# Designs tried in a protein design run: peptides against a protein of PDB entry 5VJI. Part 32

Target 1, 62 residues: chain A of PDB entry 5VJI
Amino acid sequence: NTLVVLHKSGLLEITLKTKELIRQNQATQAELDQLKEQTQMFIEATKSRAPQAWAKLQASLT

## One batch from the design tools (peptide; made by RFdiffusion4, then SolubleMPNN)

Design b2_p16_6_s3 (from b2_p16_6, 9 letters changed)
Fold by OpenDDE base, seed 3:
Structure b2_p16_6_s3 (fold): chain B 62 residues (1-62), chain A 16 residues (1-16)
Amino acid sequence: as target 1 above (62 residues)
Amino acid sequence: NVEDLALQLAEEILKK
């Protein structure tokens, strides 16, 4: 029984944990990308001094 | 077949 072998060998737990870590990594990467985008909007807002740029940044933070 | 059922279950676990 393959599933039993995977379970007893510990590979099933490792596989499940690996999948969970991949999902967590993807979620963290998405948050990081969002933060990078927000940082860019902040930089643009500070440079432009335009209320619209600050509005865009504020909208992204909601 | 229990083995086939286990394989199917493993596939379901792995694809999620």
Scores: peptide ipSAE 0.034, ipTM 0.562, DockQ to the pose 0.065; fails the geometry check
Fold by OpenDDE base, seed 1:
Formats: C-alpha cells, structure tokens, sequence
Structure b2_p16_6_s3 (fold): chain B 62 residues (1-62), chain A 16 residues (1-16)
C-alpha cells in the first residue's frame, strides 16, 4: 500500500525530517526577528537620546 | 480501504 511504499522509499523519513526543519527554521526566524526589533530600538534610542526610548529598549531585554 | 487510511495518516502527519 501507499504507506509501505512511502516508508520503504525513504519518503516518509524525508517528510518527517522536512517538517522538523521547518519548525526549527520558524524558531530561528522568530529569534532573528526579535533581534532585529531590539536593534531597531537601539538605533532609535541612540538617535532620540530620550530616556523613554532607552527604557523601552531595556524592558525588551529582560 | 487500507490505502485510503494510509493517505489520511500521511495528511495528518503533514498537518502538524
């Protein structure tokens, strides 16, 4: 049957591994997005020199 | 049949 063929061909393993890689990629992308946001807050804090901007950045790093 | 069940299982695997 289809499941047996899928397993024996190795396609099932590839499918499951692909799903895992997608999940890992999504997690890494989320961390990257967070870093980008924090970087932007740092840039804005540096430009404005406003205490509120630095406070916002500090809060994001906790 | 068994083949249809296997296809449904594969779809469930891909869903998560």
Amino acid sequence: as target 1 above (62 residues)
Amino acid sequence: NVEDLALQLAEEILKK
Scores: peptide ipSAE 0.032, ipTM 0.562, DockQ to the pose 0.071
Fold by OpenDDE base, seed 2:
Structure b2_p16_6_s3 (fold): chain B 62 residues (1-62), chain A 16 residues (1-16)
Amino acid sequence: as target 1 above (62 residues)
Amino acid sequence: NVEDLALQLAEEILKK
C-alpha cells in the first residue's frame, strides 16, 4: 500500500524530517521577530529618554 | 480500505 511504499522508499522519513525542520524554522523565526521588536524598543527608548519607553522595553523582556 | 487509510494518514502528515 501507499504508506508501506512511502516508508520503504525513505520518502516518509524525508517528509517527517521536512516537517520538523519547518517547525524549527518557524520557532527560530518567531524568536528572531521578537528580538527585532525588542531591538526597536531599545532604540526608541534610547532616543526618547522617556521612562515609559524604557518601561515598555522592560515589560517585553519579562 | 487500507490504501485509503494510508492516503488519509499521508494527508494528515503533510497538512500539519
Scores: peptide ipSAE 0.033, ipTM 0.563, DockQ to the pose 0.070
Fold by OpenDDE base, seed 4:
Structure b2_p16_6_s3 (fold): chain B 62 residues (1-62), chain A 16 residues (1-16)
Amino acid sequence: as target 1 above (62 residues)
Amino acid sequence: NVEDLALQLAEEILKK
């Protein structure tokens, strides 16, 4: 059947591995986006010199 | 049949 052929050809393993890599890439991208946001909040805090900006940054790190 | 079941399994794999 189709599944057996897919398995024996090696394409099933490639498909499953590809899906896992996509998930890992998505997780890494999410972490990167969070870091970018935190960096922006840090920049804004230094420029504004406002206590509430620092509080916002601190809250994001918790 | 077996082919339909295989297709459904493949779709589930690709969906996740």
Scores: peptide ipSAE 0.031, ipTM 0.559, DockQ to the pose 0.068; fails the geometry check

Design b2_p16_6_s4 (from b2_p16_6, 7 letters changed)
Fold by OpenDDE base, seed 2:
Structure b2_p16_6_s4 (fold): chain B 62 residues (1-62), chain A 16 residues (1-16)
Amino acid sequence: as target 1 above (62 residues)
Amino acid sequence: SVLEESLKLAEEILKE
């Protein structure tokens, strides 16, 4: 049985941990992407001085 | 056995 061999060799634990780390990395990347977007909206709001840009930024932070 | 149950759980995790 392949799964039993993987378990006994320790490779199953490594595989499962790797999958978990990938998922954590994906979650962190999503948060980072959101922050990047919010930062861009902030930059645009400061440059345009338009109330609509600030409203858009505020909505994104809610 | 405990091992069999652990392996079943691992299989379910691997499917996700």
Scores: peptide ipSAE 0.037, ipTM 0.607, DockQ to the pose 0.055
Fold by OpenDDE base, seed 5:
Structure b2_p16_6_s4 (fold): chain B 62 residues (1-62), chain A 16 residues (1-16)
Amino acid sequence: as target 1 above (62 residues)
Amino acid sequence: SVLEESLKLAEEILKE
């Protein structure tokens, strides 16, 4: 069957490892997106000098 | 990891 063929060829191990790498990549991307958002809030706070912008940044870090 | 465990399980099944 297909599973036996994949195992004997070594492709099953590669497939499972690839799935794990995709999962790890997704987690890392989520952390990166969060950092980008926080960085943007910091930039906006420095530009506007408005207390509400700093409050928004503070809320994102807590 | 979960995937490593799944691979090990798959290998054991194929040996049966």
Scores: peptide ipSAE 0.039, ipTM 0.611, DockQ to the pose 0.079
Fold by OpenDDE base, seed 1:
Structure b2_p16_6_s4 (fold): chain B 62 residues (1-62), chain A 16 residues (1-16)
Amino acid sequence: as target 1 above (62 residues)
Amino acid sequence: SVLEESLKLAEEILKE
């Protein structure tokens, strides 16, 4: 069957590794997005100088 | 066989 052919050709291993790399990439992207959001909250906190904005930032870092 | 078991495992991983 197709799966056996993929295994014997080495393409199955490549496919599995590719999926793992995609997942790792997605995880890294999520962390980056979180950092970007936290950075934005920091910027807003510094601009507003409101304690509520700082509290929001602090909560995000907990 | 070992091959069949490995293929089954790989197939399950591919579903995720």
Scores: peptide ipSAE 0.038, ipTM 0.609, DockQ to the pose 0.055
Fold by OpenDDE base, seed 4:
Structure b2_p16_6_s4 (fold): chain B 62 residues (1-62), chain A 16 residues (1-16)
Amino acid sequence: as target 1 above (62 residues)
Amino acid sequence: SVLEESLKLAEEILKE
């Protein structure tokens, strides 16, 4: 069958590895996006005289 | 066989 052919050709292993790399990339991107958001909140907090800006940042870190 | 079991496992992984 097709799966056996893919296995013997080595393409199945490549496919499985590719899927894993995509998942890892997605996880890393999510962490990066979170850090970017936290950085933005920090910048806004430093520019603000409002305590709620710092509270918002604190909540994002907990 | 070992091959059949490996392929079965691979199919399950590919469904994810």
Scores: peptide ipSAE 0.037, ipTM 0.611, DockQ to the pose 0.054

Design b2_p16_7_s1 (from b2_p16_7, 8 letters changed)
Fold by OpenDDE base, seed 4:
Structure b2_p16_7_s1 (fold): chain B 62 residues (1-62), chain A 16 residues (1-16)
Amino acid sequence: as target 1 above (62 residues)
Amino acid sequence: SKLEELLKQAEELLKQ
């Protein structure tokens, strides 16, 4: 059957690995976006010196 | 078997 052919050719493993890599890439991108947001909040906190800006940064880190 | 392992991996990936 088709599944056996895909397995024997190695294509099934490649397909599954590709799907996993896409998932990992999405997770890494989410972490990167979070870090970018936290960095922006840090920059804004240092500029404004406002307690509420530091509070927002602190909330994002916890 | 190796096929069973791949099927298991497929199931796990479908859960995510």
Scores: peptide ipSAE 0.031, ipTM 0.599, DockQ to the pose 0.045
Fold by OpenDDE base, seed 5:
Structure b2_p16_7_s1 (fold): chain B 62 residues (1-62), chain A 16 residues (1-16)
Amino acid sequence: as target 1 above (62 residues)
Amino acid sequence: SKLEELLKQAEELLKQ
């Protein structure tokens, strides 16, 4: 059957690995986006020196 | 069997 052919050809393993890599990439992207947001809050806090900006940054780190 | 194991792995990946 089709599944046996996919397994024997190696395509099934590649397909499963690809799905796992997509999942890992999504998780890494989420972490990167969070870091980018925190970095932007830090930049804004340093520029404005406003207590509200520092409070916003502090809230994101707790 | 090995085929059954691969099917189980595929099903788990499809849920993610």
Scores: peptide ipSAE 0.029, ipTM 0.592, DockQ to the pose 0.046
Fold by OpenDDE base, seed 2:
Structure b2_p16_7_s1 (fold): chain B 62 residues (1-62), chain A 16 residues (1-16)
Amino acid sequence: as target 1 above (62 residues)
Amino acid sequence: SKLEELLKQAEELLKQ
């Protein structure tokens, strides 16, 4: 049985751990992308001094 | 069994 062989060899555990790490990496990347967007909105708000830009930033933080 | 637990974990990871 291939599954039994994968389990006994340790490859199944490595495969599952790799899949989990990929998932965690994707989740962290999504958070990072959100932070980058919020940072850009902050920069635009400070540059424009327009209430609309601050409103966008506030909406992103709520 | 331990193998069944690993299979269950694999299924959960595939759903994510």
Scores: peptide ipSAE 0.030, ipTM 0.598, DockQ to the pose 0.046
Fold by OpenDDE base, seed 1:
Structure b2_p16_7_s1 (fold): chain B 62 residues (1-62), chain A 16 residues (1-16)
Amino acid sequence: as target 1 above (62 residues)
Amino acid sequence: SKLEELLKQAEELLKQ
């Protein structure tokens, strides 16, 4: 069957590894985006010096 | 079987 052919050719392993790498890349990107957002909140807190901005940042870190 | 295991792995990754 098709699965046997894909396995013997090595394409199944490559396909599975590719899918896993894509998943890992997406997870890492999400963490990076979260860090970017937290950094922006920190910058805004330092600019405004408003307690609300610091509270917002603190809430994001918990 | 080994084939069933590979099929299961493929199906799991395709869900993501």
Scores: peptide ipSAE 0.029, ipTM 0.597, DockQ to the pose 0.049

Design b2_p16_7_s2 (from b2_p16_7, 8 letters changed)
Fold by OpenDDE base, seed 3:
Structure b2_p16_7_s2 (fold): chain B 62 residues (1-62), chain A 16 residues (1-16)
Amino acid sequence: as target 1 above (62 residues)
Amino acid sequence: SELEKLLEQAEKLLKE
């Protein structure tokens, strides 16, 4: 039984944990990318002094 | 995924 072999060898646990870590990494990366974009919008808002830039930033935070 | 859930359940059962 392949499943039994994988379990006894520890590879099943490692595989499942690895898959979960990949998922978590992807989620964290998405949040990081969002934060980077929000940071960029903040920088642009401070530079432009335009109300629409601040509105754009505010919309991104909702 | 559903497959991962099944494998996790299988792992749990094998530990019992």
Scores: peptide ipSAE 0.037, ipTM 0.602, DockQ to the pose 0.069
Fold by OpenDDE base, seed 5:
Structure b2_p16_7_s2 (fold): chain B 62 residues (1-62), chain A 16 residues (1-16)
Amino acid sequence: as target 1 above (62 residues)
Amino acid sequence: SELEKLLEQAEKLLKE
């Protein structure tokens, strides 16, 4: 059957690995986006020196 | 078997 052919050809393993890599990529992207946001808040805090900007940054890190 | 293991992995991935 088709599943046996996919397994023997190695395509099934590649398909499963691809799905896992997509999941890992999504998780890594989420972490990267969070870091980018925190970095931007830090930059804004240093530029404005406003207590509100530092409070916003502090809230994001806690 | 290896095929059974792959099927189990596929089922897990489909639930995610």
Scores: peptide ipSAE 0.037, ipTM 0.613, DockQ to the pose 0.047
Fold by OpenDDE base, seed 1:
Structure b2_p16_7_s2 (fold): chain B 62 residues (1-62), chain A 16 residues (1-16)
Amino acid sequence: as target 1 above (62 residues)
Amino acid sequence: SELEKLLEQAEKLLKE
């Protein structure tokens, strides 16, 4: 059957590993995006010196 | 996912 063919060819393992790598990549990208956002808030806080901007940054870090 | 788990189980069984 198809499953046996996929297993013997190695494609089943590759497929599952690929899906896992995609998942890990997505998780890492999400963390990176969060860091980028926090960095931007920090930059804005330093520019404006407004307490509200610092409060916003602080809230994002908690 | 559930499908992934089923496929992994199937793969293990085939290796036995």
Scores: peptide ipSAE 0.036, ipTM 0.600, DockQ to the pose 0.070
Fold by OpenDDE base, seed 2:
Structure b2_p16_7_s2 (fold): chain B 62 residues (1-62), chain A 16 residues (1-16)
Amino acid sequence: as target 1 above (62 residues)
Amino acid sequence: SELEKLLEQAEKLLKE
């Protein structure tokens, strides 16, 4: 039985842990991307001094 | 995922 072999060798646990780490990495990357976007909106707001840019930033933080 | 749940359940059963 392949499943038994995978379990006894430890590869099943490693496989499941690897998938979990990939999931966590993807979640963290999504948060990082959101922060990068918010940072860019902040930079644009400070440069343009336009109320529209500040409105965009505020909307992203709420 | 459902696959992960099934594999985890299988792993637990094999340890019993």
Scores: peptide ipSAE 0.036, ipTM 0.600, DockQ to the pose 0.071

Design b2_p16_7_s3 (from b2_p16_7, 7 letters changed)
Fold by OpenDDE base, seed 4:
Structure b2_p16_7_s3 (fold): chain B 62 residues (1-62), chain A 16 residues (1-16)
Amino acid sequence: as target 1 above (62 residues)
Amino acid sequence: SLLEELLKKAQELLEQ
């Protein structure tokens, strides 16, 4: 049985851990992307006197 | 057995 062999060899644990790390990496990447977007909106808001730019920034922080 | 249960749970995690 393949699953038994994977378990006994330790590869099953490695596989499961790898899957979890991929999941965590994806979550971290999503947070990073959000921060990048928020930073861009902040930059645009500081350069503009337009109220809508600040409104967009505020919405992104809520 | 405990081993069978563990293997079953591991299989479920791999399929998710």
Scores: peptide ipSAE 0.039, ipTM 0.566, DockQ to the pose 0.048
Fold by OpenDDE base, seed 5:
Structure b2_p16_7_s3 (fold): chain B 62 residues (1-62), chain A 16 residues (1-16)
Amino acid sequence: as target 1 above (62 residues)
Amino acid sequence: SLLEELLKKAQELLEQ
């Protein structure tokens, strides 16, 4: 059957590894997006004298 | 057999 062929060809291992890499990439992207958001809040807080901007930054770091 | 069990586990992982 197809699964046996995939196993014997080595494609099954590649497929499983690819799935894991996709998962890891998604996790890394989520961390990167969080850092980008925190960085933007920091930049806005430094450019503004508005207490609200600093409050947003503080909330993100707690 | 061991091969059959490995294939079953592989199929389960592919479906996740």
Scores: peptide ipSAE 0.039, ipTM 0.568, DockQ to the pose 0.049
Fold by OpenDDE base, seed 2:
Structure b2_p16_7_s3 (fold): chain B 62 residues (1-62), chain A 16 residues (1-16)
Amino acid sequence: as target 1 above (62 residues)
Amino acid sequence: SLLEELLKKAQELLEQ
């Protein structure tokens, strides 16, 4: 049976672990991208005296 | 069969 062979060889565990690592990597990358965007909005808000820049930053944090 | 159900569950885990 294919499932038994995959399990006994360790390939199933490696495959499932790889899938989980990919998922975690994608989640972490999404958080990183969000932080990068928030950082950019923060930089723009600090450079600008315009209230709309701060409003945009505030909206991104809520 | 039990083996078929286990295979199905394994496939579901691989597709998540």
Scores: peptide ipSAE 0.032, ipTM 0.532, DockQ to the pose 0.047
Fold by OpenDDE base, seed 3:
Structure b2_p16_7_s3 (fold): chain B 62 residues (1-62), chain A 16 residues (1-16)
Amino acid sequence: as target 1 above (62 residues)
Amino acid sequence: SLLEELLKKAQELLEQ
């Protein structure tokens, strides 16, 4: 049985752990991308002195 | 954890 072999070899555990790590990496990357965007909006808000830029930033944080 | 749960379920399947 292939599943038995995978389990006994430890490969099943490694496979499942790898899948979880990939998932976590994707989630972390999404958070990082969001933070990067928020940072950019903050930079633009500080440069433009325009109320709409601050409004955009505020909207991104809600 | 989800991983532990999945491993547990996999082990249960192996016992069947």
Scores: peptide ipSAE 0.033, ipTM 0.546, DockQ to the pose 0.074

Design b2_p16_7_s4 (from b2_p16_7, 6 letters changed)
Fold by OpenDDE base, seed 1:
Structure b2_p16_7_s4 (fold): chain B 62 residues (1-62), chain A 16 residues (1-16)
Amino acid sequence: as target 1 above (62 residues)
Amino acid sequence: SPLEELLKQAQKLLEQ
């Protein structure tokens, strides 16, 4: 059947690996987005020197 | 069966 053909051809393994790589990429992107946000909060804190901006940054790191 | 095990593994991995 179709599944047997996909397995024997190697396409099933490629498909499963591709889905795993997409998942890993999404996880890494989420971490990167979080770092970008934290960096922006740091920049804003240094620019304004406002206590609330530093508090916001501190809250994001805890 | 071997095919059933393959299906089970494939379905599990496709759900991630």
Scores: peptide ipSAE 0.028, ipTM 0.547, DockQ to the pose 0.046
Fold by OpenDDE base, seed 5:
Structure b2_p16_7_s4 (fold): chain B 62 residues (1-62), chain A 16 residues (1-16)
Amino acid sequence: as target 1 above (62 residues)
Amino acid sequence: SPLEELLKQAQKLLEQ
């Protein structure tokens, strides 16, 4: 059957590993996006004298 | 059986 052929050819292992890598990539991307947001809040806080900008940054880090 | 175990593992990974 098809599953046996995929297993014997090694394509099943590659397919399953690829799915796992996609999942890991998505998780890493989410962490990266969070860091980017925090970096932007830091930049905005340093550029302005607005207490709200610092409050926003503080809230993101606590 | 080996095939049943393969199916079980495949199903688990597909649902991640």
Scores: peptide ipSAE 0.027, ipTM 0.534, DockQ to the pose 0.045
Fold by OpenDDE base, seed 2:
Structure b2_p16_7_s4 (fold): chain B 62 residues (1-62), chain A 16 residues (1-16)
Amino acid sequence: as target 1 above (62 residues)
Amino acid sequence: SPLEELLKQAQKLLEQ
């Protein structure tokens, strides 16, 4: 069947690995986005010196 | 079999 052909050709393995790499890339991107957000909250906290801004930053780190 | 193992891995990946 088609699945057997894909397996024997190596294409199925490549496809599955590609899907896994996409998933890992998405996870890494999410972590990067979180760090960027935390950095922005830190910048805002230092600018405003408002207690609520520092509280927001602290909450993001928990 | 090798095919069965690959199918198992594929299913695991699809569940993620």
Scores: peptide ipSAE 0.028, ipTM 0.534, DockQ to the pose 0.044
Fold by OpenDDE base, seed 4:
Structure b2_p16_7_s4 (fold): chain B 62 residues (1-62), chain A 16 residues (1-16)
Amino acid sequence: as target 1 above (62 residues)
Amino acid sequence: SPLEELLKQAQKLLEQ
């Protein structure tokens, strides 16, 4: 059947690995986006004497 | 069977 053919050809493994890589990429992108946001909050906090800016940064690091 | 194991692994990857 189709599944056996895909397995023997190696295409099933490639397909499944591709799905896993996409998932990992999405996870890494989420971490990167979070870091970018934290960096922005840090920059804003350092430029401001407003307590709320530091509070926002602190909350993001918890 | 080998086919059952293949399906099992595929299912695990789809669910993670």
Scores: peptide ipSAE 0.027, ipTM 0.519, DockQ to the pose 0.042

Design b2_p16_8_s1 (from b2_p16_8, 10 letters changed)
Fold by OpenDDE base, seed 3:
Structure b2_p16_8_s1 (fold): chain B 62 residues (1-62), chain A 16 residues (1-16)
Amino acid sequence: as target 1 above (62 residues)
Amino acid sequence: SEEEELLKLSLELAKK
């Protein structure tokens, strides 16, 4: 059957691994986006010298 | 069956 063919050809493993890599990529991208946001808050905090900006950054890290 | 073994293997691969 098709499943047997996919397995024997190696495509099943590649497909499953690809799906996992996509999942991991999505998770890593989410973490990266969060870091980018935190970095922006840090930049704004350094520019504004406003305590509320630092408080905002701190809240994002907790 | 062979299909059952393939399913088991697929589950193992999906966990990687």
Scores: peptide ipSAE 0.048, ipTM 0.656, DockQ to the pose 0.052
Fold by OpenDDE base, seed 2:
Structure b2_p16_8_s1 (fold): chain B 62 residues (1-62), chain A 16 residues (1-16)
Amino acid sequence: as target 1 above (62 residues)
Amino acid sequence: SEEEELLKLSLELAKK
């Protein structure tokens, strides 16, 4: 069957590894996006000098 | 069997 052909050819292994790499890439991208957001909050906090903005930043770092 | 071993190997690789 198709599954047998896939694993014997090595394509199943490649597929499963690719799926895992995609998952890891997505996790890393999420962390990067979070860092970008935190950076923006820091910039806004420094501009506003408002306690609310600093509180928002502090909450994001927990 | 060969099929089982290949599946095990694939799963081990995938979870790294």
Scores: peptide ipSAE 0.074, ipTM 0.687, DockQ to the pose 0.049
Fold by OpenDDE base, seed 5:
Structure b2_p16_8_s1 (fold): chain B 62 residues (1-62), chain A 16 residues (1-16)
Amino acid sequence: as target 1 above (62 residues)
Amino acid sequence: SEEEELLKLSLELAKK
């Protein structure tokens, strides 16, 4: 059957590994997006010098 | 069966 062919060709293992790598990539991207957001809040805080902007940044880091 | 063993192997690989 198709499953046997995929296993013997090595494509099944590659497919399963690819699925795992996609999952890991998604998790890493989420962490990167969070860091980008925190960086933007830092930039805005430095530009405005407004206490509210610094409070927003502090809240994001706690 | 061979199919059952392949399913078990696939499950193990998916958990790594």
Scores: peptide ipSAE 0.047, ipTM 0.655, DockQ to the pose 0.054
Fold by OpenDDE base, seed 4:
Structure b2_p16_8_s1 (fold): chain B 62 residues (1-62), chain A 16 residues (1-16)
Amino acid sequence: as target 1 above (62 residues)
Amino acid sequence: SEEEELLKLSLELAKK
């Protein structure tokens, strides 16, 4: 059957590995987005000198 | 066996 052919050709393993790489890429992208957000909060905190802006940054880091 | 590995891969594919 098709599944057996995919397995024996190695394509099934490649497909599974590709899906795993996509998942890992998504996780890394999420971490990057978090860092970008934290960076923006830091920039805003330095500009405003407002305690609440620093509190927001602190909350994001914990 | 090869059959067991095929079943494992199939299961993993279904979970993702």
Scores: peptide ipSAE 0.049, ipTM 0.655, DockQ to the pose 0.063

Design b2_p16_8_s2 (from b2_p16_8, 10 letters changed)
Fold by OpenDDE base, seed 3:
Structure b2_p16_8_s2 (fold): chain B 62 residues (1-62), chain A 16 residues (1-16)
Amino acid sequence: as target 1 above (62 residues)
Amino acid sequence: SEEEKLLQEALELARK
C-alpha cells in the first residue's frame, strides 16, 4: 500500500506539513501585501497633503 | 495503534 509506505517513511507527514506551510505562507503573504499597499497610501497621503489621499487611505482601513 | 493515530493526524492536517 502506497499510503502505508509514505507514512512509514515519514514522507507523508512532511508532504502534508509542507502543504499546510504553503497555505499559511499564502495567507501571510496576502496580509503582507495589504499592509504594503496601506503603507504606500500612507506615504502618498503624507506627501500630497490632499484630502482625497487621506480618504483613500481611510477607505482601505475600513 | 500508534501508527493509525499518526495517520489520522496527517489526514487532519491535509484537511486544512
Scores: peptide ipSAE 0.044, ipTM 0.654, DockQ to the pose 0.052
Fold by OpenDDE base, seed 1:
Structure b2_p16_8_s2 (fold): chain B 62 residues (1-62), chain A 16 residues (1-16)
Amino acid sequence: as target 1 above (62 residues)
Amino acid sequence: SEEEKLLQEALELARK
């Protein structure tokens, strides 16, 4: 059957590893997006000097 | 069956 062929050819393992790599990539991308958002909040806090902006940044880091 | 064994192996690999 198809599963046997995939296993014997090594494609099943490659497929599963690929799925794992995609998952890891997605997780890393999410962390990067969060960092980008935090960086933007930092920039805004620096520009405005508004206590509210700093409070917002601090809340995001907790 | 052989298919079931392969499926189980795949499931275990997917959990890593």
Scores: peptide ipSAE 0.041, ipTM 0.642, DockQ to the pose 0.056
Fold by OpenDDE base, seed 2:
Structure b2_p16_8_s2 (fold): chain B 62 residues (1-62), chain A 16 residues (1-16)
Amino acid sequence: as target 1 above (62 residues)
Amino acid sequence: SEEEKLLQEALELARK
C-alpha cells in the first residue's frame, strides 16, 4: 500500500520528522512571542512606575 | 514484521 511504499522510500520518515520539527518550531515561536510581550510589559512598567502596570506584568508571569 | 514495527513507531511519532 501507499504507506508501505512511503516507508520503504524513506519519505515517510522525512515527512514525519518535518511535521515534528514544525510542531517544535511553533511551540518555540509561541514561547518567544510570550517573552516579547512580557518584555514590553516590563518596559511599560518601568516607564509608568504605576502599580497597575507592575500588576499586569506580574499577572503575565503567573 | 520489522516493516510493520517501523510503521507503528512512525505512527506513534506522528501522534505526538
Scores: peptide ipSAE 0.042, ipTM 0.647, DockQ to the pose 0.053
Fold by OpenDDE base, seed 5:
Structure b2_p16_8_s2 (fold): chain B 62 residues (1-62), chain A 16 residues (1-16)
Amino acid sequence: as target 1 above (62 residues)
Amino acid sequence: SEEEKLLQEALELARK
């Protein structure tokens, strides 16, 4: 059957590993995006000197 | 068997 062919060819293992790598990449990307957002809020807070901007940053870090 | 293990792994990855 198809599963046996995929297994014997090594393609199944590659496919499973690829799926796992994609999942890990997505998780890492989410963390990176969060850091980028926090960095942007920090930059905006320093530029504006507005209490509201600092409050927004503080809320994101809690 | 190794085939059964790979199938189980595939099912687990599909749910994540």
Scores: peptide ipSAE 0.040, ipTM 0.648, DockQ to the pose 0.060

